# Peptides against a protein of PDB entry 7BDX, part 37

Target 1, 212 residues: chain A of PDB entry 7BDX
Amino acid sequence: EMGAAACTLLWGVSSSEEVVKAILGGDKALKFFSITGQTMESFVKSLDGDVQELDSDESQFVFALAGIVTNVAAIACGREFLVNSSRVLLDTILQLLGDLKPGQCTKLKVLMLMSLYNVSINLKGLKYISESPGFIPLLWWLLSDPDAEVCLHVLRLVQSVVLEPEVFSKSASEFRSSLPLQRILAMSKSRNPRLQTAAQELLEDLRTLEHN

## One batch from the design tools (peptide; aimed at target 1 S160)

Design b2_p15_4_s4 (made by RFdiffusion4, then SolubleMPNN; from b2_p15_4, 11 letters changed)
Fold by OpenDDE base, seed 1:
Structure b2_p15_4_s4 (fold): chain B 212 residues (1-212), chain C 212 residues (1-212), chain A 15 residues (1-15)
Amino acid sequence: as target 1 above (212 residues)
Amino acid sequence: as target 1 above (212 residues)
Amino acid sequence: SEIEELLRIIKESMS
């Protein structure tokens, strides 16, 4: 319980840019984010064997870690740090998103997807994650999730790729050949207004690219 | 290792007043400091059975918790919070300082003594800790420690009592009857300049009170 | 795992 409580507090205060700078300016940052990746990976690996309760101390601890990564990635210096000095953590997040089944660990998926979206705000970050092996198939795998919040954050990440011509040009062929258009169209008719809007915006962006 | 790393980072950023305010302004503060006391107590109780390495993850975790308490107590709103809403933690710290033998867990003792000194900056805090059962005997017990840093922080806490007439008047009889004058005189001749100065200042303050 | 060990330490600290 104490570790989860400490990480939850650190997650809360990491919403501040000054706190993120303080974390990164210390001599403990590299070690912390290295262990973060290992800890998240260990947690996901443990799920295949045990029905873990989502409200467990372990789950809360890992959610707080994912939340910290998201908050760090929301800050310019945090994105720089992750893309330059903690690429292993980004690779781990991508791997874990691929390892989790649709409907499994929804809360963790959302936090990890939010962190990747925040990293994608930096062109270097977007290039790094989009050039990761199996990135496009991973997006469609994640978009098959029954959870609207997971799908929302997948669509936002897809939009980040589509809106950057330099990145989209590298994957345009694979993207066009594998695009789950029917799934995105179904989402544009969702009763969830956030998901509906995200799907509509993406479809508009895609239509613009087809006419160019 | 991850819990210790998270707490170490939280300790580092808690040196900021704004971070302390953010921690205390959240809905998790009371629970966090409650668990902090329980965790520190459990650690100290475990020492009687196992030779715990001072560099263990458990030790680092507990030291970080004690450091967070010290940093919170260094801030006005943090002192207010501890004295008003976390008195159980203060009681636990006093108890643990009494339970530890001379030379045992020196680093933890120093951090706990620093937290009590910081609390003593507030008159309400000084009143609360000085009125705790066995407080004066506890000071002399701690002053028997072979570690100069422990003794330094004990002398600083004693000075906080001596310099506040309202508090000193309540314990003056017990203080005068039990004062380890020879030990303090020996410290005033220490090769450690910080300990030497603290002992000399305390002796000067005591001489002033004897003439009044 | 790393997390399991930490949770064990925390649990022991709460006892």
Scores: peptide ipSAE 0.000, ipTM 0.673, DockQ to the pose 0.049
OpenDDE base, seeds 2, 3, 4, 5: peptide ipSAE 0.006, 0.000, 0.011, 0.000; ipTM 0.703, 0.677, 0.704, 0.679; seeds 2, 4 fail the geometry check

Design b2_p15_5 (made by RFdiffusion4)
Pose (drawn by RFdiffusion4):
Structure b2_p15_5 (pose): chain A 212 residues (1-212), chain B 210 residues (1-210), chain P 15 residues (1-15)
Amino acid sequence: as target 1 above (212 residues)
Amino acid sequence: EMGAAACTLLWGVSSSEEVVKAILGGDKALKFFSITGQTMESFVKSLDGDVQELDSDESQFVFALAGIVTNVAAIACGREFLVNSSRVLLDTILQLLGDLKPGQCTKLKVLMLMSLYNVSINLKGLKYISESPGFIPLLWWLLSDPDAEVCLHVLRLVQSVVLEPEVFSKSASEFRSSLPLQRILAMSKSRNPRLQTAAQELLEDLRTLE
Amino acid sequence: LSQSQLNYRATVEAA
């Protein structure tokens, strides 16, 4: 209970750039981010499906962990630190997104997809994520999630890699062969404006790159 | 005059999340949200045989109080704090909406309805408002107001209550059937565009979940 | 609407 309370407080204060700089400056953050991935992996493996039932100081603990990772990656030196020091944590995030079934731990998936988008803002972070093993199959599969917020964060991550045609050119062929053009087109007609324009903007960039 | 000027200044700066977080600790020593409800209750009681005066120092004081409550509830930890600590203030807001006759204190009713919408974004806040005494009769009473802006914010709150699970097993199925569908339909053909669109949106949501 | 309410409605419609 005490462990989760401290992680929740750290999640609250981690929204500040001044606090994020202080976390990376203290010689204990490396251990914190290594054991964070182990705790997130342990939490996901412990779930035999079901849902989560807002596990008392268990789900709030991992949510605080993913929330901290997201708030750290939201700061320039935070996403820089993560791609240099905590590459194993990035591997764990990408692995846990594929390991989580559609509709299972939706809040955890959005926090994780938000952090991957933030890390992709760093040039090395974009290279590391896009060059990870089943990255493209993972993207199209996360789009098969019924939750609209998960689909929005997948489209935002796809748009981020698509916005760097140099990195996008390495993962050619499968981007044309396997892309769920129909699902992205359906998302460009959603009544939810943020999801609709995200898919509309991604479609504009996808059609423009195939011709230009 | 001095009290209202300081409250208006606080309403201006309360649009910041950093300021809202700073306000939530101050409620301990000086019961800011406890005495806010008393001041709002005292103001409406003082309008015995009369309606609003406006441009007054007293009118802008309560407007600033309701504006601050709204700006606090607009921040996630603000609406979380209100539903945990300031449930009495929420009771006062819901009570004063019913106590205010139609056409009386229109600006105050709109600001109050905006704060209830914001608190309803929080899961416990939605339960607390929808399970409050006389809540459905209050929605009907507020929709009988001639002012379009008040009707718009009632429809926005009703839409917030209609969306999300609320157990869904006839707990929300009866809430939808008990609404003034005729008045919502009349407002769907309204000459006020903002009101017409809110009633249209709400009607789509009522039909979608039927 | 809040983004959470929009997401919920979009999920329901997608169902």

Design b2_p15_5_s1 (made by RFdiffusion4, then SolubleMPNN; from b2_p15_5, 9 letters changed)
Fold by OpenDDE base, seed 5:
Structure b2_p15_5_s1 (fold): chain B 212 residues (1-212), chain C 212 residues (1-212), chain A 15 residues (1-15)
Amino acid sequence: as target 1 above (212 residues)
Amino acid sequence: as target 1 above (212 residues)
Amino acid sequence: RSQQQLDFRETLLRS
């Protein structure tokens, strides 16, 4: 209980750039983000047996951790810190996104995807995550999720890859050969307006790349 | 481990007034400070058996909680919140200071005393803590501690009472009859310059009150 | 929008 409450408060205040700078300016940041990855990994490994109640202290704790990572990644100095000093955490997030089944732990997936999207704002961050083994198959695995919000954040991450020629050129062959075009087309017809718009924009970006 | 790390970061950033305002502006503050009191109480109750290593995750966690309370009490809106909405936490701190033996859990005592001192900056806070049952005996119990830093913070809290005529008048008879004058005189000869100064100032304040 | 999503900063759009 208390750990989740403290972590939830830290998540809330980490929405401030000044708080992110204060977290990173301390000697405790490296240890904190190292343990964060381990804690998230331990949580996902525990999901196979117990129907972890969505409202459990453990779930709320891990959601708050993922939220903190997202808020740190929303700041330029936070992105630089994660890409330079906490690559293991990024590797863990990528691994955990692969380990979770479609429809499983949706809230955590969304937060992890949001963190990766924020990391992808930096070219160095985008290069790092996109060069990770199995990244393209992982995107398609995640895009098979029944949750519209998971799919929305996957499409946004895909768009970050597509809009960066230096990154896209390295993966273009694999990307084109495995692209779930019918799935993206189905999303462009979604009743969810955010998902619909994101899918339409991505389809337009992909068409532009075929004509060049 | 992770709970202590998160709480320690929250402690560090709570040194900012803006962070304290952000904590208090959320709907989670009441619950957080309620659980804080319960967690601190549970920790102190567990001390009788296991030599809790000073560096245990649990100790660091509770120290961080006490540090957060101190930092919240350092801000005017934080003092107002504690005095109006978290009185049970203040009662818990007073109780725990009584339950701890001289020389036991010194770091926690110091943090709790610092929080009470900060609360005492407000007349309403000073009234509340000084009107608590057994407050004067508690001050003398704490002043018997072998630790100079514990004694320093007790003397500062005593000075806050003595410098407020409206509060001091209510307790003046009990205060004068039970005052450990020889102990305070011994502290005025301490090799610790902070303790020496605090004891000298308090003795001067007490002399001023006898002549009026 | 879950209450949990109110506690964090929204993702920055890549420009």
Scores: peptide ipSAE 0.031, ipTM 0.793, DockQ to the pose 0.055
OpenDDE base, seeds 1, 2, 3, 4: peptide ipSAE 0.041, 0.022, 0.021, 0.024; ipTM 0.809, 0.797, 0.790, 0.799; seeds 1, 2, 4 fail the geometry check

Design b2_p15_5_s2 (made by RFdiffusion4, then SolubleMPNN; from b2_p15_5, 7 letters changed)
Fold by OpenDDE base, seed 3:
Structure b2_p15_5_s2 (fold): chain B 212 residues (1-212), chain C 212 residues (1-212), chain A 15 residues (1-15)
Amino acid sequence: as target 1 above (212 residues)
Amino acid sequence: as target 1 above (212 residues)
Amino acid sequence: LSDEQLNYRETLLES
């Protein structure tokens, strides 16, 4: 209970850039983000047994942790910190996204995907995550999710790759050969307007890259 | 581990007034400070059995909680919140200070005393804590501590009472009859310059009140 | 990354 409450408050205040700078300016930041990854991993591993109720204190704790990572990644110095000093956390997030089944832990997936999207705003972050082993297969695995919010955040991350020529060129062959075009086309017809828009924009960006 | 790390970061950032306002502006503040008191009480009760190493994760967690309370009490809106909405936490801190033996949990005592001092900056806070049952005996119990930092913060709290005529007048008879004058005089000769100064100032303030 | 993607910085308040 108390840990979840503290993390939840820390998540809320981490929406401020000055709070992110204060978190990172301390000598505790490295340890905090290291343990964050371990805690998230332990939680995901615990799901194979008990259906942890999504509203449990443990679930709320992990959601707050993922929220903090997202808010840190929303700031330039936070992205720099994550990519330079907390790569293991990024690797953990990528691994956990692969370990979770479609429809499993949707809220956590969304938060983790939002964090990766924020990391992808920086070219160094985008390079790091996109060069991770199995990254492209992971995108398609996640895009198979029945949840519209998961799919939305996957499409946004795919768009970040597509919009960066230096990154896209390295993976272009694998990307084109494995692209779930029919799935993206189906999403462009979604009743969810955010998902529909994201899928349409991505399809337009992909078409632009084929003509160049 | 993770809870302690989160609380420690929250403690660090709570040094900002804007962060305190953000903490208190959320719907989670009441629950957080309620559980804070319970967690601190549980920790102190656990000390009667195992000498918890002062550097344990649990100890660090409780220190961070006490630090957060102190930082909240350092701000006007935080004092108002504590006195209006978290009186049970103040009562818990007073109780725990009474339950701890001289020389026991010095760091926690210091943090709790600092929080009470900050609460005492507000007349409403000072009234509330000074009208608590056994408050004057508690001050003398704490002043018997061999630790100079504990004694310093007790003297500062005593000074807050002495400097407020509306509060001091209500307790003046009990205060004068039980005052450990010899102990305070001994502290005015301490090798610790902070303790020495605080004891001298208090003795001067007390003399001024006898002449009026 | 366009300034627009910088504007899409996801800042999460407590949900």
Scores: peptide ipSAE 0.043, ipTM 0.833, DockQ to the pose 0.044
OpenDDE base, seeds 1, 2, 4, 5: peptide ipSAE 0.041, 0.042, 0.042, 0.043; ipTM 0.832, 0.835, 0.832, 0.833; seeds 2, 4, 5 fail the geometry check

Design b2_p15_5_s3 (made by RFdiffusion4, then SolubleMPNN; from b2_p15_5, 7 letters changed)
Fold by OpenDDE base, seed 5:
Structure b2_p15_5_s3 (fold): chain B 212 residues (1-212), chain C 212 residues (1-212), chain A 15 residues (1-15)
Amino acid sequence: as target 1 above (212 residues)
Amino acid sequence: as target 1 above (212 residues)
Amino acid sequence: RSQEQLDYRETLLAS
C-alpha cells in the first residue's frame, strides 16, 4: 500500500520538468530505473497465473512506474538519460510489450508505448528502439490489439519511424513487406477520432514515401 | 526495494516548494499521509524484537517518509495542511517519539523532531502539539537522549514553546516545575557548537521570562 | 535537422 502511494505521488509530480531534472540530478536515478525495469518484468511474468485485479496495489505501483518513465521521457534531458544510461529499461519495455497478449494489461501497454514514443523524439532513442531485435514484428503484434488507445500509440510510434529517413531506410524492405495495410485502412475509418486521424496521417506519409 | 527507491526520490524532490504544492494539490495527499502514519507506527512497533538493520529497505523507507513530512512542514501551505487535515499523523509522531528509548532509532527521531519543529512555526500547529497529552514530559524524555542531534532538535522545539506567550502561559507551571535545568546547563557547555548555542539561547529566553 | 524536426513533435504526459 505505502509503496504504491509514494510511487503514485512521484508519478503525479513527474509531469514537471523541474521534478524530472531533480530526479535525474541525484545519484539514485540509475538504481531507480534499473529496479523499475526488474519490477515491471516481475509483474508481467506473474500475470499468466493469477487474476491480478487491475485495482491491486501491485498494478497501481507498476502503472505509476510506467507513468514516471513516460514523464521522464517527455523531457529532452530525460530522453538523453534513458538512451545513454537506462538502455536495459528500454529493452525491458520492448520485451514486455511482446510478452503481453492482445487485450492484456491495456493501461500498462498504453503507458509503455507512450514512453517509447517519447523516447522516439530523440534521434539516438529512435535508432536504438528501431534497431532492437524483432521491432517491426512487435509493432504489428501490438497493432492487432482490440484496444483503440494501444493501436493509437502504436501508429504514433510507426509514424516516428516513417518520418525519419535514416531510420526508415534500414528497415524499409521488412516494413513494406509486412505492413498490415488493411488493418491501418480499417483504423482510418474508426469512430475514435484520434485513431482515425493518426491512421489517415500515417497512410498519407506512407503514400508520400512510395512516390519518392 | 522499489518502494524504498521511489519514496527516497520523492523525499529528495520534496525539498522544493513547488513539489510540496503539487503533492498537496492532488486528491491523494490525505491518503498518503494517513498511510505514512500507519507505516511509521508499524515500523516502530516492530523494533522491540528484530535487529532491524539501519541499512534495511524498511528503515530507508521510513526515513524517507519522515523526510517527506519534514519537507512538507517546511512550507507554509504544508504546515497548514498537516494541522488542518493530518492531525492523526502529528499524534502518531508524538506517540512514536515517546515509545522510542534513548539512543534508539536516532535518525528517525531527528527527522520526526524536525517535522514537529517545522509544524511549530505555525501558531495552530504549535498550539495543537503543545496541548497534546504528555507533551511536556515527552520533551524531557527526549532531552535525556545521549545523541546531540536529538537534544538539539528538542531544544529548538522547547524554544518554539517559550517564544510564544499564548502557548507558554498554558503550561508555564508544569514547564517550570519539571524543567531539567541541570541537563540544559550541561548542554550549554557541550563541544557540539550547535547544541551549545541552542542551549545558551534557551537559557537566555528562560531568564527573560522569569524577570517579566 | 533531423533532431530539430523530432523536437517539433509533441511529447506525451502520462496523467
Scores: peptide ipSAE 0.320, ipTM 0.849, DockQ to the pose 0.033
OpenDDE base, seeds 1, 2, 3, 4: peptide ipSAE 0.318, 0.315, 0.319, 0.319; ipTM 0.849, 0.849, 0.850, 0.850

Design b2_p15_5_s4 (made by RFdiffusion4, then SolubleMPNN; from b2_p15_5, 9 letters changed)
Fold by OpenDDE base, seed 3:
Structure b2_p15_5_s4 (fold): chain B 212 residues (1-212), chain C 212 residues (1-212), chain A 15 residues (1-15)
Amino acid sequence: as target 1 above (212 residues)
Amino acid sequence: as target 1 above (212 residues)
Amino acid sequence: RSDSQLAFRERLLAS
C-alpha cells in the first residue's frame, strides 16, 4: 500500500521535465529502474489469468512504475539515460509485451508501449529496440490485440521504424514479408478516430517507401 | 525494496516547492500521509532494540517518508495541509518521538523533529503541537538525548515556542517549572557550534522573557 | 553527445 501511494505520487510529478532531471541527477536512479523492471516482470509472472485486478495495490504500483518510465522517456535526458544505463529495463518491457496474451493487462501494455514509443524518439533508442530479437514479430503479435488503444500505440511504434530509413533498411525484408497489411487496413476503417488516423498515416508512409 | 526506491526519489524531488504543490494538488495526498503515519509507527514498534539497521530497505523507506513530511512542512501550503488534513500524522510523530529511547533511531528523530519545526513556522501548527498532551515533558525527554543533532532540533522547537507569546503564555508555568536549565547551559558550552549557538540563543530569549 | 531526437515525433505523457 505505502509503496503504491509513494510511487503514484512520483508518477504524477514525473510529468515535469525538471522532476525527471532531478530523478536522474541522483545516485538512486539506476537502482530504481533496475528494480522497476524486476517488479514489473514479477507482477506479470504472478498473473494466474487474463483478468487483472485493476484496483489492487499491486496493479496500481505497476501502473505507476510504467507511467514513470514513460514520463522519463518523454524527456531527452531520460531517453539517453534509459538507452545508456537501463537497457535491461527496455529488454524487460519488450519481453513482457511478448509474454502477455491478447487482451491481457491492457492498461499495462499501453503504458509500456508508450514508453517504447518515447524511447523511439531517440535514434539510439529506436535502433536499440528495433534490433532486439523478435522485435518485428512482437509488433505483429501486439497488433493482433483486440484493444484499440494497444493497437494505436503499436502503430505509432511501427511508424517510428518506418520513418527512420537507417532503421527500416536493416529490417525491410522481414518487415515487408510479415506485414499484416489486412489488419492495418481494417484499422484504417476503425470507428476509433485515433486508431483510424494512425493506421491511415502508416499506410501512407508505407506507400511512400515503396515508391521511393 | 521498490517502495523504498520510489519513496527515496519522491523525497529527493520534494525539496522543490512546485513538487510539493503538485503532490498536494492530487487526490492521493490524504491517503499517502495517512499510510505514512501508520508505516512509521509500525516500523518503530518493530524495533527489538536500540540498534537500528540504517542500511535496511525498511529504514531507508521510513527515512524517506520522514523526509517527505519535512519537505512538505517546509512549504506554506504543505504546513496548512498537514495542520488541516493530516493531524493524525502529527500526533503520530509526537507519539513516536516519545516512544523512542535516548539514542534510539537518531536519524529518524532528527527528521521528525525537523518536520515539527517546520510545522511550528505556522502559528496554527505551533498551537496544535504545543497543545498536544505531554508536549513539554516530551521536549525535555528528547533534550536528554546524547545526540547533538537531536538536541539541536529540540532546542529550535523550544525556541519556536518561546518566541511566540500567544503559545508560551499558555504553558509558561509548566515550562518554567520543568525547564532543564542546567542541560541547556551545558549545551551552550558544546563543541558542536550549531548546538552551542542554538542553546545560547535560547538562553538569551528566555532571559528576555523574564525581564519583560 | 546527446543522441539525436527525431523532431517529427511528439512525446507522450502518461497520466
Scores: peptide ipSAE 0.261, ipTM 0.843, DockQ to the pose 0.038
OpenDDE base, seeds 1, 2, 4, 5: peptide ipSAE 0.249, 0.260, 0.256, 0.259; ipTM 0.841, 0.843, 0.842, 0.842

Design b2_p15_6_s1 (made by RFdiffusion4, then SolubleMPNN; failed a check: too like the target's own chain; its pose is not in this set)
Amino acid sequence: SEMEEIVKAILEQLK

Design b2_p15_6_s2 (made by RFdiffusion4, then SolubleMPNN; its pose is not in this set)
Fold by OpenDDE base, seed 1:
Structure b2_p15_6_s2 (fold): chain B 212 residues (1-212), chain C 212 residues (1-212), chain A 15 residues (1-15)
Amino acid sequence: as target 1 above (212 residues)
Amino acid sequence: as target 1 above (212 residues)
Amino acid sequence: SEMGEIARAILEALA
């Protein structure tokens, strides 16, 4: 309980750029983010059995950790830190997103996807995550999720790839051959306005790339 | 381990006034400080048996909690919050300081004493803690500690009482009758310059009060 | 530098 409470407070204050800088400026940052990955992984591995009540202290703790990573990745120096010094954490996030089934751990998935999207703002970060083995199949796996918020954040991450020629060119063949076009088209007609907009923008970006 | 790491980071960033304001502005603050007291109490109660290695994750966690309380109490709005909304935590800190033996848990004692000193900057806070049952005996109990840093922070807290006429007048009789004058005089001759100065200043303040 | 998305809404929803 106390750990979850403390971590939740840390998550809340990490919305400040100055707090992110303070977190990263300390000698404890490396250890913290190393253990963060391990903790998140342990939590996900524990889910294969008992329906962990989403409202457990453990769940709250892991949500806060994922939230902290997201907020750190929102800042330029945070992205630089993650991409240079915490690649294992990024690998863990990618792995966990692959291990989770559609509809499983929706809130955690959203936070992890938000963190990856933020990392993708940095070209070095985008290169790193997009070159992860199975990254394109992972995107489509995640896009099969019934949750509109999960799908939204997947589409945003896909857009980050599509809008960066240097990255997209490397995986363009695989991307085109496996693109779940019908699903993206269906999302462009969603009643969720954010999902609808994201799908429409992605389709427009894809059309632009087909004509060039 | 993860809890200790997160709490240590929260402690580090709580040195900022803006972070303290952010912590207290949230609806999670009350719960956090409530559980903080319980956690610190549980830790101290667990010490009666096994020599808990001072370097344990649990110890680090509790140190970080005490550090957060200290940093919160350093800020005016933090003092106001503690005195108005977290009196149970203040009571717990006072109780724990009484439960610990001389030489036991020195680092924790220092942090707790620092928090109380910071609270004592607020007249309302000073009134509250000084009106705690057994407060004067507690000060003398703590002043028997062999650790110079513990004694230093006790003397600073004693000075806060002595320098506030409204508070000192209420306990002046008990204070004068139980004052460990010989011990304070010995501290004024300490090789520790901070302890020496604190003892000298207190003795000067006491002399001023005897002549008025 | 471009600011990423802050995970605020989810925190508020969990409170």
Scores: peptide ipSAE 0.311, ipTM 0.860, DockQ to the pose 0.034
OpenDDE base, seeds 2, 3, 4, 5: peptide ipSAE 0.309, 0.310, 0.310, 0.309; ipTM 0.860, 0.860, 0.860, 0.859

Design b2_p15_6_s3 (made by RFdiffusion4, then SolubleMPNN; its pose is not in this set)
Fold by OpenDDE base, seed 3:
Structure b2_p15_6_s3 (fold): chain B 212 residues (1-212), chain C 212 residues (1-212), chain A 15 residues (1-15)
Amino acid sequence: as target 1 above (212 residues)
Amino acid sequence: as target 1 above (212 residues)
Amino acid sequence: SEMEQIALSILEKLS
């Protein structure tokens, strides 16, 4: 309980750039983000057994942690820190996104995907995550999720890859060969306007890439 | 471990007034400070049995919590919040200060005393803590501590009482009858210049009150 | 379109 409360407060205040800088300016940031990854991993591993009540203090704790990572990644210095000093955390997030089944831990997936998207704003971060083993299969695995919000954030991450020629060129063959086009087309017809727009924009970008 | 890391980061950033305002502006502040008191109480109660390694994650966690309370109390809105909405936490801090033996948990005592001193800057806070049952005996109990820093913060708290006529007048009889004058005189001769000065100033203020 | 990659800040209200 106390840990969840503290992390939740830290999450809330981490929406400020100045707070992110203060977090990162301390000698404790490295330890915090390392343990964050371990804690999230332990939580996901625990889901295979106990029906962890999604409303548990533990889930709230992990959500707050994922939120903190997202907020840190929203800031330029935070992205730089994560890419330079917390690569293991990024690896863990990618792993956990792969380990989770479609429809499982939707809120956590969204937060983790948002963090990766924010990291993808940095070219070095985008390179790092996109060069991760199994990244392209992971995108499609995540895109199979029935949750529209998960899919939305996946599409945004795919967009970040597609919009960066240096990154896209390295994976273009695999990307094209495995692209779940029918799924993306279905999303472009979604009743969710955000998902619809994201899918439509991605389809337009993909068409542009096929003509170049 | 993760809880201690999160609390430690929260402690660090709570040194900012803006962060204190952000913490208090959320709907979670009440729960956080309530659980803070419970956590600190549980820790102190655990000391009667297990030699809690002062270097434990748990001790670090509680120190961070006490630090957060101190930082919140350092800000006007934080003092107002504590006095209006977290009186139980103040009661808990007073209780724990009484439950701890001289020389026991020195660092925690210092942090808790600092928080009470900060609260005492607010007249409403000063009234509240000084009207607490056994407050005067508690001051003398704490002043018996062999640690100069504990004694320093006790003297500062006594100073806050003495300097506020409305508060002092209510306890003046009990205060005068129980005043450990010889102890304070001994502190005025301390090799610690901060303790020496604080004791000297308090003695001067007390003399002024005897002449008025 | 240079879509300004708007970093997603999560305000606590999503809890």
Scores: peptide ipSAE 0.051, ipTM 0.818, DockQ to the pose 0.026
OpenDDE base, seeds 1, 2, 4, 5: peptide ipSAE 0.045, 0.043, 0.049, 0.035; ipTM 0.815, 0.814, 0.817, 0.809; seed 1 fails the geometry check

